# Ledger of designs, part 67: peptides against a protein of PDB entry 2MBZ

Target 1, 143 residues: chain A of PDB entry 2MBZ
Amino acid sequence: GINLTPEEKFEVFGDFDPDQYEEEVRERWGNTDAYRQSKEKTASYTKEDWQRIQDEADELTRRFVALMDAGEPADSEGAMDAAEDHRQGIARNHYDCGYEMHTCLGEMYVSDERFTRNIDAAKPGLAAYMRDAILANAVRHTP

## One batch from the design tools (peptide; made by RFdiffusion4, then SolubleMPNN)

Design b2_p19_1_s2 (from b2_p19_1, 7 letters changed)
Fold by OpenDDE base, seed 1:
Structure b2_p19_1_s2 (fold): chain B 143 residues (1-143), chain A 19 residues (1-19)
Amino acid sequence: as target 1 above (143 residues)
Amino acid sequence: AAERARAAAAYALSLTIPR
């Protein structure tokens, strides 16, 4: 799990506890390379590391929302760039995330209601927009 | 608070989902 004190967890994540999903994650993906890489990388993360990750995620969310508000298509350069940054963030912080993997994640965002509700809390339809941007970004990077 | 929750969810996604 996340190696933070309860106080630190609250400071970084507020009322949301990512560790509530630890067992489900282990059950579903415990035998994958992604899971192993994530556990290995995050084991040494400090409060500052987690805060940085949260800040990056917040910024990306705002960026996508701004694109939607501006009426930019999900396959616009701006949206695809945001998707690319999302992919790179996962790769940097958690596990190797290629375009195929990223596309799978995008599909999960719209197929798992838990993710959809969480993402769409920022803006209705954001999960679908992200999925579409992720797919478009994957396509443009596929030779 | 809401933003933190969303970021945490995004993190959970990064933690949980391989291909």
Scores: peptide ipSAE 0.134, ipTM 0.740, DockQ to the pose 0.080; fails the geometry check
Fold by OpenDDE base, seed 5:
Structure b2_p19_1_s2 (fold): chain B 143 residues (1-143), chain A 19 residues (1-19)
Amino acid sequence: as target 1 above (143 residues)
Amino acid sequence: AAERARAAAAYALSLTIPR
C-alpha cells in the first residue's frame, strides 16, 4: 500500500485512508498494465510526492468549480484545457492515459456513485461537468 | 483539509482503472 506512517497519511489524506480500497482495486484491475504501472511508480513516492499529487488534485477541482461558476460550457477551451491537464496529471503520476482511457475514466465518474458523491462534494454536478469536458477534449484531439 | 480528503478518495477510486 501507501508507504507512509499513520501520521504522514493523516497529514496528506486526512481521515481518509486510500489503502482501504487496495483489495478491491487489486481484484478489479490487478491484471492490467495501468495497475502495474501505478504500483511501480508509486512504490517510491515520498510524503512530499503524495502531497504534491493531492495539491494538484485540489487545484484542478477549484479550477473546474470556477469554470462552472463562471458559466463556461464544458466544451469551452477553458474546460477542455482543464481536462487535458487532468489527463496529463494521470499520465505523469500513475499510468499511461490516452484519450480513450481518459474518456472511460470520465464515464466512471458519473456511473460509480462513490466517485460521483466524492467529486460532487465540491459542487453538485461537477462529475458530469468533468466527464463532458473530458469527452470534448478527447474529440478535439482525435478528429 | 476537506478537499484533500475528497482528492484522496477520488484517487483511491481512480485506481479503479477502467477496463
Scores: peptide ipSAE 0.127, ipTM 0.734, DockQ to the pose 0.082; fails the geometry check
Fold by OpenDDE base, seed 3:
Structure b2_p19_1_s2 (fold): chain B 143 residues (1-143), chain A 19 residues (1-19)
Amino acid sequence: as target 1 above (143 residues)
Amino acid sequence: AAERARAAAAYALSLTIPR
């Protein structure tokens, strides 16, 4: 699991325990390169590293919500740029995330109700909006 | 706290769910 003390975990994740999904993740994706890369990268992460990741996620969420509130379509430059930053963040922090992988993640956001509910807690329809933006960004980068 | 938990769930799951 995450190499933080219980106190540090609480400081970063609050009441959320990231280890609650450890077994399921191992069962579903334990044999993938992405899983291996993530375990290797995060093994050295400090509390500050995890906090940075959380802050980046929050900023991106606010950015997508602002785009939706403004009525910007998911294939707008702003939405696609936000999707690109999302992809790059995954690539830096977790595992190699090409455009095809990113599109698969976007589809998971709308097909796994747990992700949908979690993401849409920020704004109803956000998961679908992100999926569409991710797809649009992938399309423009794979002509 | 609630926002932190939500973000942690979404992105920690993204880390742990590659496909």
Scores: peptide ipSAE 0.118, ipTM 0.722, DockQ to the pose 0.084; fails the geometry check
Fold by OpenDDE base, seed 2:
Structure b2_p19_1_s2 (fold): chain B 143 residues (1-143), chain A 19 residues (1-19)
Amino acid sequence: as target 1 above (143 residues)
Amino acid sequence: AAERARAAAAYALSLTIPR
């Protein structure tokens, strides 16, 4: 799990503890390459690393919300670029994330209510918007 | 703080759940 003290974990993640899902994640994804890669990478992460990851996520969320507020389609260049940055962020921080993997993640955002609820807390429909942008980005990169 | 927590949950879940 996250190798932070309870105090550090609270400072970074607030009232959400990702380690509460450790058992479920192991059961569902424990035999995947992504799981192995993530465990190997994050094992050495410091509080500052996790904080950086959260800051990157916050920034990306703001970008998507701004695009939605501006009425930009999910297949606009701006939305697809944000989706690409999301994909690259996953690749840097956790595991190899190709376009197929990314589209699967996008679909999970709308099919798993837990993700949808958390994402849409920033703006209703954000999860669906992200999914559509992720798909559009994948399509444009697979000619 | 709330926004960070939401992002942590959404992204941490997506990052913790790899697919």
Scores: peptide ipSAE 0.126, ipTM 0.732, DockQ to the pose 0.084

Design b2_p19_1_s3 (from b2_p19_1, 7 letters changed)
Fold by OpenDDE base, seed 3:
Order: C-alpha cells, then structure tokens, then sequence
Structure b2_p19_1_s3 (fold): chain B 143 residues (1-143), chain A 19 residues (1-19)
C-alpha cells in the first residue's frame, strides 16, 4: 500500500484511503506490466510525492472543467492537450502509458461507475468529456 | 472544501489502476 502514516495520508488524501482498492487492483491487474511498474515506482514515494501527484490531478481537473464550462469540444486543441498531459502524468508517476492504454483508461472512466462517480464529483459529465478528449488526442497522434 | 479534496484524492488514487 501507500507508505504513509495515517496522519500523512490524511494530510494528502483527507478522509479518502486509496488503499481500499488494493485487493481488487491486485486481483484484476496483478499480472500486468502496468501494475508491476506502479508498485515499483510508488514504493519509494514520500508524502511530498503523493501531494505533487494530487496537485497535478487537481490542475488537470480544473483545466477540463474550465474547457467544459467554456463549451469547448472534447476534440479541441485545449482538450486534447489536457488529455496529453494526463497521459504523460500517468507515464511519469505510475506506468508506461501509450495512446492505446490511454484510450482503454478513458473507456474505463465511463464504463466503471465507480470511476465515473469519482471523476464526476468535480463536474457532471467530466468522465465522458475526458474519454472523448483522450480518444481525440490518441487519434491525432496516430500516424 | 473537503468534498473537493476527497474527489481529488479519488481521482489520483484511481490513476494507479492499470486499466
């Protein structure tokens, strides 16, 4: 799990404990390269590392919400750029994330109600918007 | 607010899921 004290976890994640998903993640994806990479990378993460990841996620959330509020389509340059940054953030912090992997993640965001609910907490429809932006970004980067 | 923090935490945590 996340190598933080209960106090540190509270400082970063508040009342939410990401470790509640550990068993399911292992059962579903424990044999994947992505899982192994993530476990290996995050094993050394400090509170500051997790806080940085949180801050990056918050920033991207704000960007997508702002785009939605402005009425920008999910295949706009702004939305696709945000999707690209999202992909790169995953690659940097967790596991190699190519465009196909990213599109799979985007689909999961709308097909798994838990993801949808968690993401849409910021704004209704955000998960679907992200999925569409992710797909558009993948398409523009496919030769 | 705390609700936004929780949503952000959930978002970040879910990124650790491979697919």
Amino acid sequence: as target 1 above (143 residues)
Amino acid sequence: PREKAKAAAAYAAMLTIPR
Scores: peptide ipSAE 0.058, ipTM 0.706, DockQ to the pose 0.070
Fold by OpenDDE base, seed 5:
Structure b2_p19_1_s3 (fold): chain B 143 residues (1-143), chain A 19 residues (1-19)
Amino acid sequence: as target 1 above (143 residues)
Amino acid sequence: PREKAKAAAAYAAMLTIPR
C-alpha cells in the first residue's frame, strides 16, 4: 500500500485511507500491466509526492468546475484540454493511459456509484461532465 | 499540514484503478 505513517496519511488524505481499495483493486486488476506499473511507481513515492498528486487532482477538479460554471460545453477546447491533462497526469503518476483506456475510466466514473458520488462531491454532474470531455478529447485525437 | 477531504482522497485512490 501507500508507504506513509498514519500521521503522514492524515496530512495528505485526511480521515480517509485510500488503501481501503487495495484488496478490491488487486482482485479486479492484479494481473494487468496497469496495476503492475502503478505499484512499481508508487512504491517509491514520498509524502511530498502524494501531496503533489493530490494538489494536481484538486487543480483539475477546480478547472472542470470552473468550466461547468462558465457554461462551457464538455466538448469545448477548454474541457478537452482539461481531459487531456487528466490523461497525461495518470500516465505520469500511475500507468500508461492511452485514449481508449481513458475513455474506459470516464465510463466507470458514471457507471460506478462510488466513483460518481466521490467525484460529484465537488459539483453535481462533474463525473458526467468529465466523462463527456474525456470522450470528446479521445475523438479529436483519433486518426 | 493541510488536510484533504474524503472526496479528494477517494479521487486519488480511483486514479490507481486501471479500469
Scores: peptide ipSAE 0.057, ipTM 0.705, DockQ to the pose 0.069
Fold by OpenDDE base, seed 4:
Formats: sequence, structure tokens, C-alpha cells
Structure b2_p19_1_s3 (fold): chain B 143 residues (1-143), chain A 19 residues (1-19)
Amino acid sequence: as target 1 above (143 residues)
Amino acid sequence: PREKAKAAAAYAAMLTIPR
């Protein structure tokens, strides 16, 4: 799991504990390359690393919310660029995330109610907007 | 709130959807 004390975990993640899903993730995806990459990469992460990751996630959330509030389409360059940054963030921090993988994640955001609930807490419909932006970004980068 | 969205992103990073 995440190598932080309960206090540190609370400071970084608040009331949400990512480790509550560790068993499920291991059971469902423990034999995948992405899982292995993520476990290897994050094993050395400090509290500061996790905080940075959360800060990046918060920034992206803010960007998407702002785009939605401005009425920008999910296939706008602004939305697609935000989706690209999201993809690159996953690749940088966790595992290789190509456009196909990214679209799968986007679909999960709208098909798994746990993700939908958590994402839409920032703004209703955000998960769907992100999914659409992810798809559009993947299309423009796929030859 | 925004904290839940950040948590969702962290959770997503831990998940892999098989092809």
C-alpha cells in the first residue's frame, strides 16, 4: 500500500483512503504490466511525492471545471490539451498510458459509480466531460 | 468537493482496465 502514516495519509488524501481498494485492484489487475509498473514506481514515493500528485490532480480538475463553466466543448483544443496532460501525468507518475489505455480509463470514469461519484463531487457531469475529452484527444493523436 | 476529485484521480492511477 501507500507508505504513509495514517496522519500523513489524512493530510494528503483527506477522508478518502486509496488503500481501501488495494485488495480489489490486486485481485482484478495484479497480473498486468500497469499494476507492476505502478507498484514499482510508487514504492519509493514520499509524502511530498503523493502531495504533488494530488496537487496535479487538483489542478487538472480545476481546468476541466473551468472549461465546462465556460461552455467549451469537450473536443475543444483546451479540453483535449487538458486530457493530454492527464494522460501524461498518469504516465509520469504511475504507468505507461497510451491513448488506448487512456480511453479505457475514461470509460471507467462513467461506468464505475465510485469514480463517477468522486469525480462529479467537483462538478456534476465532470466525469462524462473528461471521458469525452479523453476520447477526442485520443482520436486526434491516432494515425 | 475538490478533495474527492483528487482522490478519484489517485484511485484511477491504481487501476488498469484490461484490453
Scores: peptide ipSAE 0.063, ipTM 0.717, DockQ to the pose 0.067; fails the geometry check
Fold by OpenDDE base, seed 2:
Structure b2_p19_1_s3 (fold): chain B 143 residues (1-143), chain A 19 residues (1-19)
Amino acid sequence: as target 1 above (143 residues)
Amino acid sequence: PREKAKAAAAYAAMLTIPR
C-alpha cells in the first residue's frame, strides 16, 4: 500500500484512507497490467509525490467545475483539454492510459456510486461531465 | 471548500483502481 505514516496519510488524504480499498482493488484488478504498473511506480512515492498528485487532481477538479459553471459543453475544447490532461496525469503517475482505457474509467465514474459520490462532492454532475469530456476527447483523437 | 478538497483526495485515491 501507500508507504506513509498515519500522520503523513492524514496530512495528504485527510479522513480518506486509500488503502481501505487495497483488498478490493487487488481482487478486481490484481491481474491487470495497470495494477502491476501502478504498484511498481507508486512503491517509491514519497509524501511529496502523493501531495503533488492530490494537487493535480484538485486543479483538474477546479477546471471542470469552472467549465460547468460557465456552461461550456463537455465536448468543448476546454473540457476536452482538461480530459486530456487527466489522461496524461494518470499515465504519468499510475499506469499507461490510452483513450480506450480512459473512456472505461469515465464510465466507471458514473456507474460506480462510490466514484460518483466522491467526485460529485465537488459539484453535482461532475462525474457525468468528466465522462462526457473524456469520451469527446477520445473521439477527437481517434480519426 | 473542504468538500472539494475531500472530493479531490477521494478522486485521486480512487485512481489507484485501474478500471
Scores: peptide ipSAE 0.069, ipTM 0.716, DockQ to the pose 0.078; fails the geometry check

Design b2_p19_1_s4 (from b2_p19_1, 8 letters changed)
Fold by OpenDDE base, seed 1:
Structure b2_p19_1_s4 (fold): chain B 143 residues (1-143), chain A 19 residues (1-19)
Amino acid sequence: as target 1 above (143 residues)
Amino acid sequence: ARERAKAGAAYALMLTIPR
């Protein structure tokens, strides 16, 4: 799990505790390379590392919301670039994330109500917009 | 801020969850 004190976890994640999903994640994905890579990478993460990851996620969220507010299609260059940055962020911080993997994650965002609810907290329909942008980005990088 | 924090937490769920 996240090797932070309860106080540090609250400072970084607030009322949301990622560790509440540890068992489910292990049960579903414990035998995958992604899981092993994530556990290995995050084992050394400090509070500052986790805060950076959260800040990056918040910035990306604001970026997607701004695109939606501007009426930019999810397959616009701006939206696809944001999706690419999202993919690269996962790759740097957690596990190798190819375009197929990223597309699968996008589908999860709209099929798992827990993800949809958490993502759409920023803006209704954000999860669907992200999914569509992720798919479009994958398509343009897969001739 | 709260909504953004939750969005970040949603990203955190993706830390260990592949397809």
Scores: peptide ipSAE 0.096, ipTM 0.729, DockQ to the pose 0.082; fails the geometry check
Fold by OpenDDE base, seed 4:
Structure b2_p19_1_s4 (fold): chain B 143 residues (1-143), chain A 19 residues (1-19)
Amino acid sequence: as target 1 above (143 residues)
Amino acid sequence: ARERAKAGAAYALMLTIPR
């Protein structure tokens, strides 16, 4: 799991503990490359690393929310660029994330109510907006 | 209570992979 003390985990994640899903993640995806890569990468992460990841995620969330508030379509350049940054962030921090993988994640955001609830806490409909932006970004990068 | 934007925590769930 997350190699932080309880105090550090609280500092970074607050009341949300990603380790609460460790068993489920292992059971569902423990034999995947993504799981292996994530475990390998995150094993060495410091509190500062996790904080950076959270900060990046927060910034991206704010960016998507701002786009929604501005009425920008999910297939706008701004939204697609945000989706691309999201994809790259996953690839950098967790596991290889191609466009197909990214679209699968986007679909999970709207099909798993736990994801939807957590994402939409920032703004109702954000998960769906992100999913659509992810799809649009994938399409525009099709040769 | 500490003030905290937990939008990033939503992404922590992405330590899961696609279904």
Scores: peptide ipSAE 0.101, ipTM 0.722, DockQ to the pose 0.067; fails the geometry check
Fold by OpenDDE base, seed 5:
Structure b2_p19_1_s4 (fold): chain B 143 residues (1-143), chain A 19 residues (1-19)
Amino acid sequence: as target 1 above (143 residues)
Amino acid sequence: ARERAKAGAAYALMLTIPR
């Protein structure tokens, strides 16, 4: 799992421990390329790496919230660009993330209550907004 | 450091589950 001390883990993730899902993730996805790629990349991550990833996530969250507050549609260029940055961030830090994979992730954000609850903590409806932006971005990049 | 918000927890969950 995450190779941080309990103190470091709390500083980065707070009361949420990603390692609580280690067994579930292994059971569901242990034989996938995405899982292998993620384990290989994150094995060398330091506290600073994890903090950077969380900071990027926070910035993206604020960006989507700002778009929603401004009334920008989820299929606006601004929202689709944010979705594209989200996709590229996953690809850079964890595993290859094409548009089909990204669309599947977006659907999970609204179908798995754990994701929905955590995402919508920033703003109600954010998970659905992200899903719609992800789908729109995938469509515009698919001939 | 300051405790992470639940938005960060959502991404942490995303990073561990491919789909």
Scores: peptide ipSAE 0.090, ipTM 0.729, DockQ to the pose 0.075
Fold by OpenDDE base, seed 3:
Structure b2_p19_1_s4 (fold): chain B 143 residues (1-143), chain A 19 residues (1-19)
Amino acid sequence: as target 1 above (143 residues)
Amino acid sequence: ARERAKAGAAYALMLTIPR
């Protein structure tokens, strides 16, 4: 689990508690390389590390929202670039994230209502927009 | 519609659950 006090968790994540999903994650993906890499990397993370990760995610979310508000299609260069940054952020902070893995994550954002609800809290339809951008980005990088 | 909540929470959930 995340090694933060309840107060620290609230400061970083607000009312959302990622540790609620620890057991489910282990049961579903505990034998994957991604899980092992993530556990290894995050084991040493401080509050500041988690805050940085959240800040990066918030920035990316703002970018996607801005693109949506501007009417930019999910397969626009701007949207695909945001998707690429999202992929790279996952790779840097958690586990190796190739384009195939990224597309799987994108699909999860729209197929798991828990993800959809949390993501769309920023803007309705954001999860679907991200998924589409992720797919488009993967396609352009795997010709 | 405006952004209502931190995107980081959704991101954190995503990171622990690779599909």
Scores: peptide ipSAE 0.095, ipTM 0.729, DockQ to the pose 0.076; fails the geometry check

Design b2_p19_2_s1 (from b2_p19_2, 11 letters changed)
Fold by OpenDDE base, seed 1:
Structure b2_p19_2_s1 (fold): chain B 143 residues (1-143), chain A 19 residues (1-19)
Amino acid sequence: as target 1 above (143 residues)
Amino acid sequence: VKLDPSKADLLGALYYNAL
């Protein structure tokens, strides 16, 4: 699991404990390269590292919400750039995330109700918007 | 459990992929 004290976990994640999904993740993805890479990278992460990751995610969320509020299409350059930053953030912090992998993640955001509910807490339809932006970004980079 | 978008993204990056 995440190598933080209970106090540090609360400081970074609040009432959410990502370790609650450890068993499901291991069952579903334990034999994948992504899983191994993530475990290897995050094993050395400090509280400050995790906080940075959370801050980056929050910033991207605000960015997507702002794009939606402005009426920018999900295939706009702004939305695709936000999707690209999202992909690069995953690649930098967790595991190699190519465009195919990223599109699969986007599909999960709208097909897994747990993700949809959690993402749309910021703005209704955000999960679908992100999925569409992720797809558009993948297409422009792999024509 | 209600999660904000940052936590949802973290969950996806750490634990879920959809190959």
Scores: peptide ipSAE 0.066, ipTM 0.723, DockQ to the pose 0.082
Fold by OpenDDE base, seed 5:
Structure b2_p19_2_s1 (fold): chain B 143 residues (1-143), chain A 19 residues (1-19)
Amino acid sequence: as target 1 above (143 residues)
Amino acid sequence: VKLDPSKADLLGALYYNAL
């Protein structure tokens, strides 16, 4: 679990409590390499680490929103580069994230209502835009 | 403006590690 006080958790995550999903996550993915990697990495994370991760996510969100507002296609170089940075951020902070894994995550963003609602809070259609950019980025990096 | 998309990614990192 996240080793933050209730106050620190609120400061970083607001009303979202990631710990409420811990049991479900463990039941579904507790035996995967990704789960193990994430638990090992995040076990040492401080409040400042979690805040950094949130800041990185916020910046990426603003970047995608700006691309959408500018009318850039999801398969544009700018959108694909943002998707690549997203993939690398996951790999750095949580677990090894190849292009296949990233594509699966992108599809989940539009197929799981919990993810769609959370992502689209920034801009309607953002989840779909991210999914398309993730897919395009994966395609361009596939030999 | 703080958008906080990391919540979905955090769910993915914790919840969808097997994808």
Scores: peptide ipSAE 0.073, ipTM 0.732, DockQ to the pose 0.080; fails the geometry check
Fold by OpenDDE base, seed 3:
Structure b2_p19_2_s1 (fold): chain B 143 residues (1-143), chain A 19 residues (1-19)
Amino acid sequence: as target 1 above (143 residues)
Amino acid sequence: VKLDPSKADLLGALYYNAL
């Protein structure tokens, strides 16, 4: 799992405990390349690494919220660029994330209530907006 | 402050929909 003390985990993730999902993740995806890559990469991550990842995610979340507040469509260049950055962030930090994989993740954001609830805490409809932006970004890169 | 969506994104990195 995450090699952090309980205190460090709280500092980085707050009340969210990623380790509580470890068993489910292993059961569902343990034989995939993505899982293997993620485990290999994150095995060496320090608290600072995890914090950086969270900071990047927070910044991206703020970008999406700002786009929504501005009324920018999910298929706008701004929204698609944010989606692209999201994809690239996953690729850098966890596993190779192609556009097909990314669209699957986007769909999960709206189909799994756990994700929807967490994401929409920042702004109602954010999960759907992200999914749509992810899809649009994938489409423009796979004509 | 850290946002819950970032936590969800981390979880998302651990899950994906199988085709």
Scores: peptide ipSAE 0.074, ipTM 0.730, DockQ to the pose 0.069
Fold by OpenDDE base, seed 4:
Structure b2_p19_2_s1 (fold): chain B 143 residues (1-143), chain A 19 residues (1-19)
Amino acid sequence: as target 1 above (143 residues)
Amino acid sequence: VKLDPSKADLLGALYYNAL
């Protein structure tokens, strides 16, 4: 789990508790490389590290929302660049995230209602927009 | 306007592997 005190967890994540999914995640993905890498990296994370990760996620959300509001297509340079930054952020903070992995995550954003609900809280349709941008970015970088 | 952090992205990055 996330090694923060209850107070720190509240300050960083608010009412959302990611640890409530720990059992499900372990059961489904506990034997994957991504899981092992994430556990290894995040084991040393401080409150400030987690806050930075939240800030990065917030900034990315704002970027995608702004792109949608501007009417930029999901396969625009701006949207694909935002998707690339998202991929790289995952790679830096959690686990190796290639383009195939990233597209799978994008599909999860629209197929798992829990993700869809959380993402679309910022803007309706954001999950689908992100999925499309992720896919477009993967295509342009795939040999 | 500042938005709430993406909790879905965190969950995906931390836990889920859709492969």
Scores: peptide ipSAE 0.071, ipTM 0.731, DockQ to the pose 0.073

Design b2_p19_2_s2 (from b2_p19_2, 10 letters changed)
Fold by OpenDDE base, seed 5:
Structure b2_p19_2_s2 (fold): chain B 143 residues (1-143), chain A 19 residues (1-19)
Amino acid sequence: as target 1 above (143 residues)
Amino acid sequence: VKLDPSKADLLGFMYYNAF
């Protein structure tokens, strides 16, 4: 699992406990490429690495919220660029994330109440906005 | 957004593809 003390985990993740999914994910999908990539990458992560990942997530959140507050549509260049950065962040830190997988994740953000609640805590409708931006970004990159 | 794509997003993705 994540090699952090309970105190460090709280400092980095707050009320979100990523380890709550560890056993279920391992049991169900431990033989997938995504799982193997994630486990191998994160095995060496320090507290500073995890903090950097959370900082990137927070910055992305602020970026999307700012776009929404400015009235920028989800298919604007700004929103699509934010979605692209989101996709690349997943690929860099966890597992290969193509546009098809990214659109599936975006759809999950609005269909799974656990994710919707987590995301919309920053701003109501943020999950839907992200989903739409992710889809638009995928469309513009479709060959 | 506080998320862990290595676990939460992967779990969600697999659920999406399963149904």
Scores: peptide ipSAE 0.067, ipTM 0.723, DockQ to the pose 0.095
Fold by OpenDDE base, seed 3:
Parts: sequence; structure tokens; C-alpha cells
Structure b2_p19_2_s2 (fold): chain B 143 residues (1-143), chain A 19 residues (1-19)
Amino acid sequence: as target 1 above (143 residues)
Amino acid sequence: VKLDPSKADLLGFMYYNAF
């Protein structure tokens, strides 16, 4: 799992305990390349690495929220660029994330209420907005 | 391009849940 002390995990993830889902993740994805890549890559991550990842996520969240507040369509250049940065972040930090994979993740954001609830905590409808932006970004890159 | 949620990776749940 994540090589952090319980205290460090709390400092980085707060109320969210990643260990809650470790078994589910392993059961569902343990035989995938993505899982192997992620485990190998993150095995060396420090607290600072995980914190950086969370900070990047927070920044991107704010970016999407700002786009929504500005009334920018999910298929706007700004929204699609944000989606692209999201995809690249996953690729950089966890596993190879192509546009198809990214689209699947976007769909999960609106299909799994656990994700929807957590994402929409920042702004109602954010999960759907992200899904749409992810899809739009995928489409423009895979015509 | 809509794919089955079963292909949605939960590996980054801690990441994805935050974003």
C-alpha cells in the first residue's frame, strides 16, 4: 500500500482513508497493467510526493469550478485543456492514461455515487462537467 | 465514446476522489 504512516496519511488525505478502498481496488484491478504500474511507481512516493499530488488535484478542481462559474462550456478550450491536464497528471503520477481510459474514468465520476458525491462537494454538477470535458478532450484528440 | 464503468480504474481512488 501507500508507504506512509497513519499520521502522514491523515495529513495528506484527511478524512479520506485510502486504505478503505485498497481491497476493492485490488479485487477489481489487481490484475491490470495500470495497477502494476501504479504500485510500482508510487512505491517510492514520499509524503511530499503525495501532498504534491493532492495539491495538483486541488488546483485543477479550482480551475474547473472557475470555468463552470464563468459559464464556459465543458467542450470549451479551457475545459478541454483542464481535462487534458487531468489526464496527464494521472499518467505522470500513476499509470499510462490514454483517452479511452480517461473517458472511462469520467464516466465513473457520474456513475459511481461515491465519486459523484465527493467531487460535487466542491461544486454541484462538477462531476458531470468533468466527464463532459474529458469526453470532449478525448474526441478532439481521437477524431 | 462512452465505456462501461467496469473499465473505470479505481486505482487512483484517493487521487480521483479528490479529483
Scores: peptide ipSAE 0.080, ipTM 0.723, DockQ to the pose 0.406; fails the geometry check
Fold by OpenDDE base, seed 1:
Structure b2_p19_2_s2 (fold): chain B 143 residues (1-143), chain A 19 residues (1-19)
Amino acid sequence: as target 1 above (143 residues)
Amino acid sequence: VKLDPSKADLLGFMYYNAF
């Protein structure tokens, strides 16, 4: 789990508690390489590390929102680059994230209401836009 | 976007990759 005090967790994550998913993830996929990779990497993370991860997520959100507001299609270079940065961020901080895995994550964003609600809190339709950008990015890298 | 890809995103990948 995240090795932060309740106060530190609030400072970094606010009202969102990522640990609420820990048991479900462990029950279903605790015996996978990705899970082990994530547990091993995050075990050494400091408050500053988690804050950096949140800052990266916020920046990505701003980029996607700006693209949507500008009317850029999800398969634009800008949107696909943002999707690529998202994929690489997961790979650096958590677990190996190939394009197939990333595509599955994108589909989850629109099919799992828990993710849709969290993502669309920033802007309605953001989850769908991200999914489409993720798919487009995967396609351009796997022609 | 406030998400934890080490947990929630991993769950999503494994769940939907099963199909």
Scores: peptide ipSAE 0.079, ipTM 0.732, DockQ to the pose 0.099
Fold by OpenDDE base, seed 4:
Structure b2_p19_2_s2 (fold): chain B 143 residues (1-143), chain A 19 residues (1-19)
Amino acid sequence: as target 1 above (143 residues)
Amino acid sequence: VKLDPSKADLLGFMYYNAF
């Protein structure tokens, strides 16, 4: 789990408690390489590490929202670059995230209501926009 | 609103392995 005090968890994650999904994740994906990698990487994470991860996520959220507000297509260079940064962030912080894995994550963002609600809280339709950008980015990197 | 790649990460495993 995440080794933070309740106060620290609130400071970093706010109203979202990632630990509420730990049991489900373990049950469903505990035997995957991604799960193992994530556990190994995050085992040493401090509050500052988690805060950095949240800051990176917030920045990407703002970036995607700005692209949407500007009317940039999800397959624009800007949107695809944001998707690439998203992929790389996952790879750095959690587990090896290839383009196929990334597209699967994108699909989850629009298929699992829990993800959709969390993402679209920033802007309605953001999850779908991210999914499309992720797919476009994957396509351009795997011709 | 904060998008948590950790959240997306953990929940993302769902469809990667299921689909």
Scores: peptide ipSAE 0.084, ipTM 0.733, DockQ to the pose 0.106; fails the geometry check

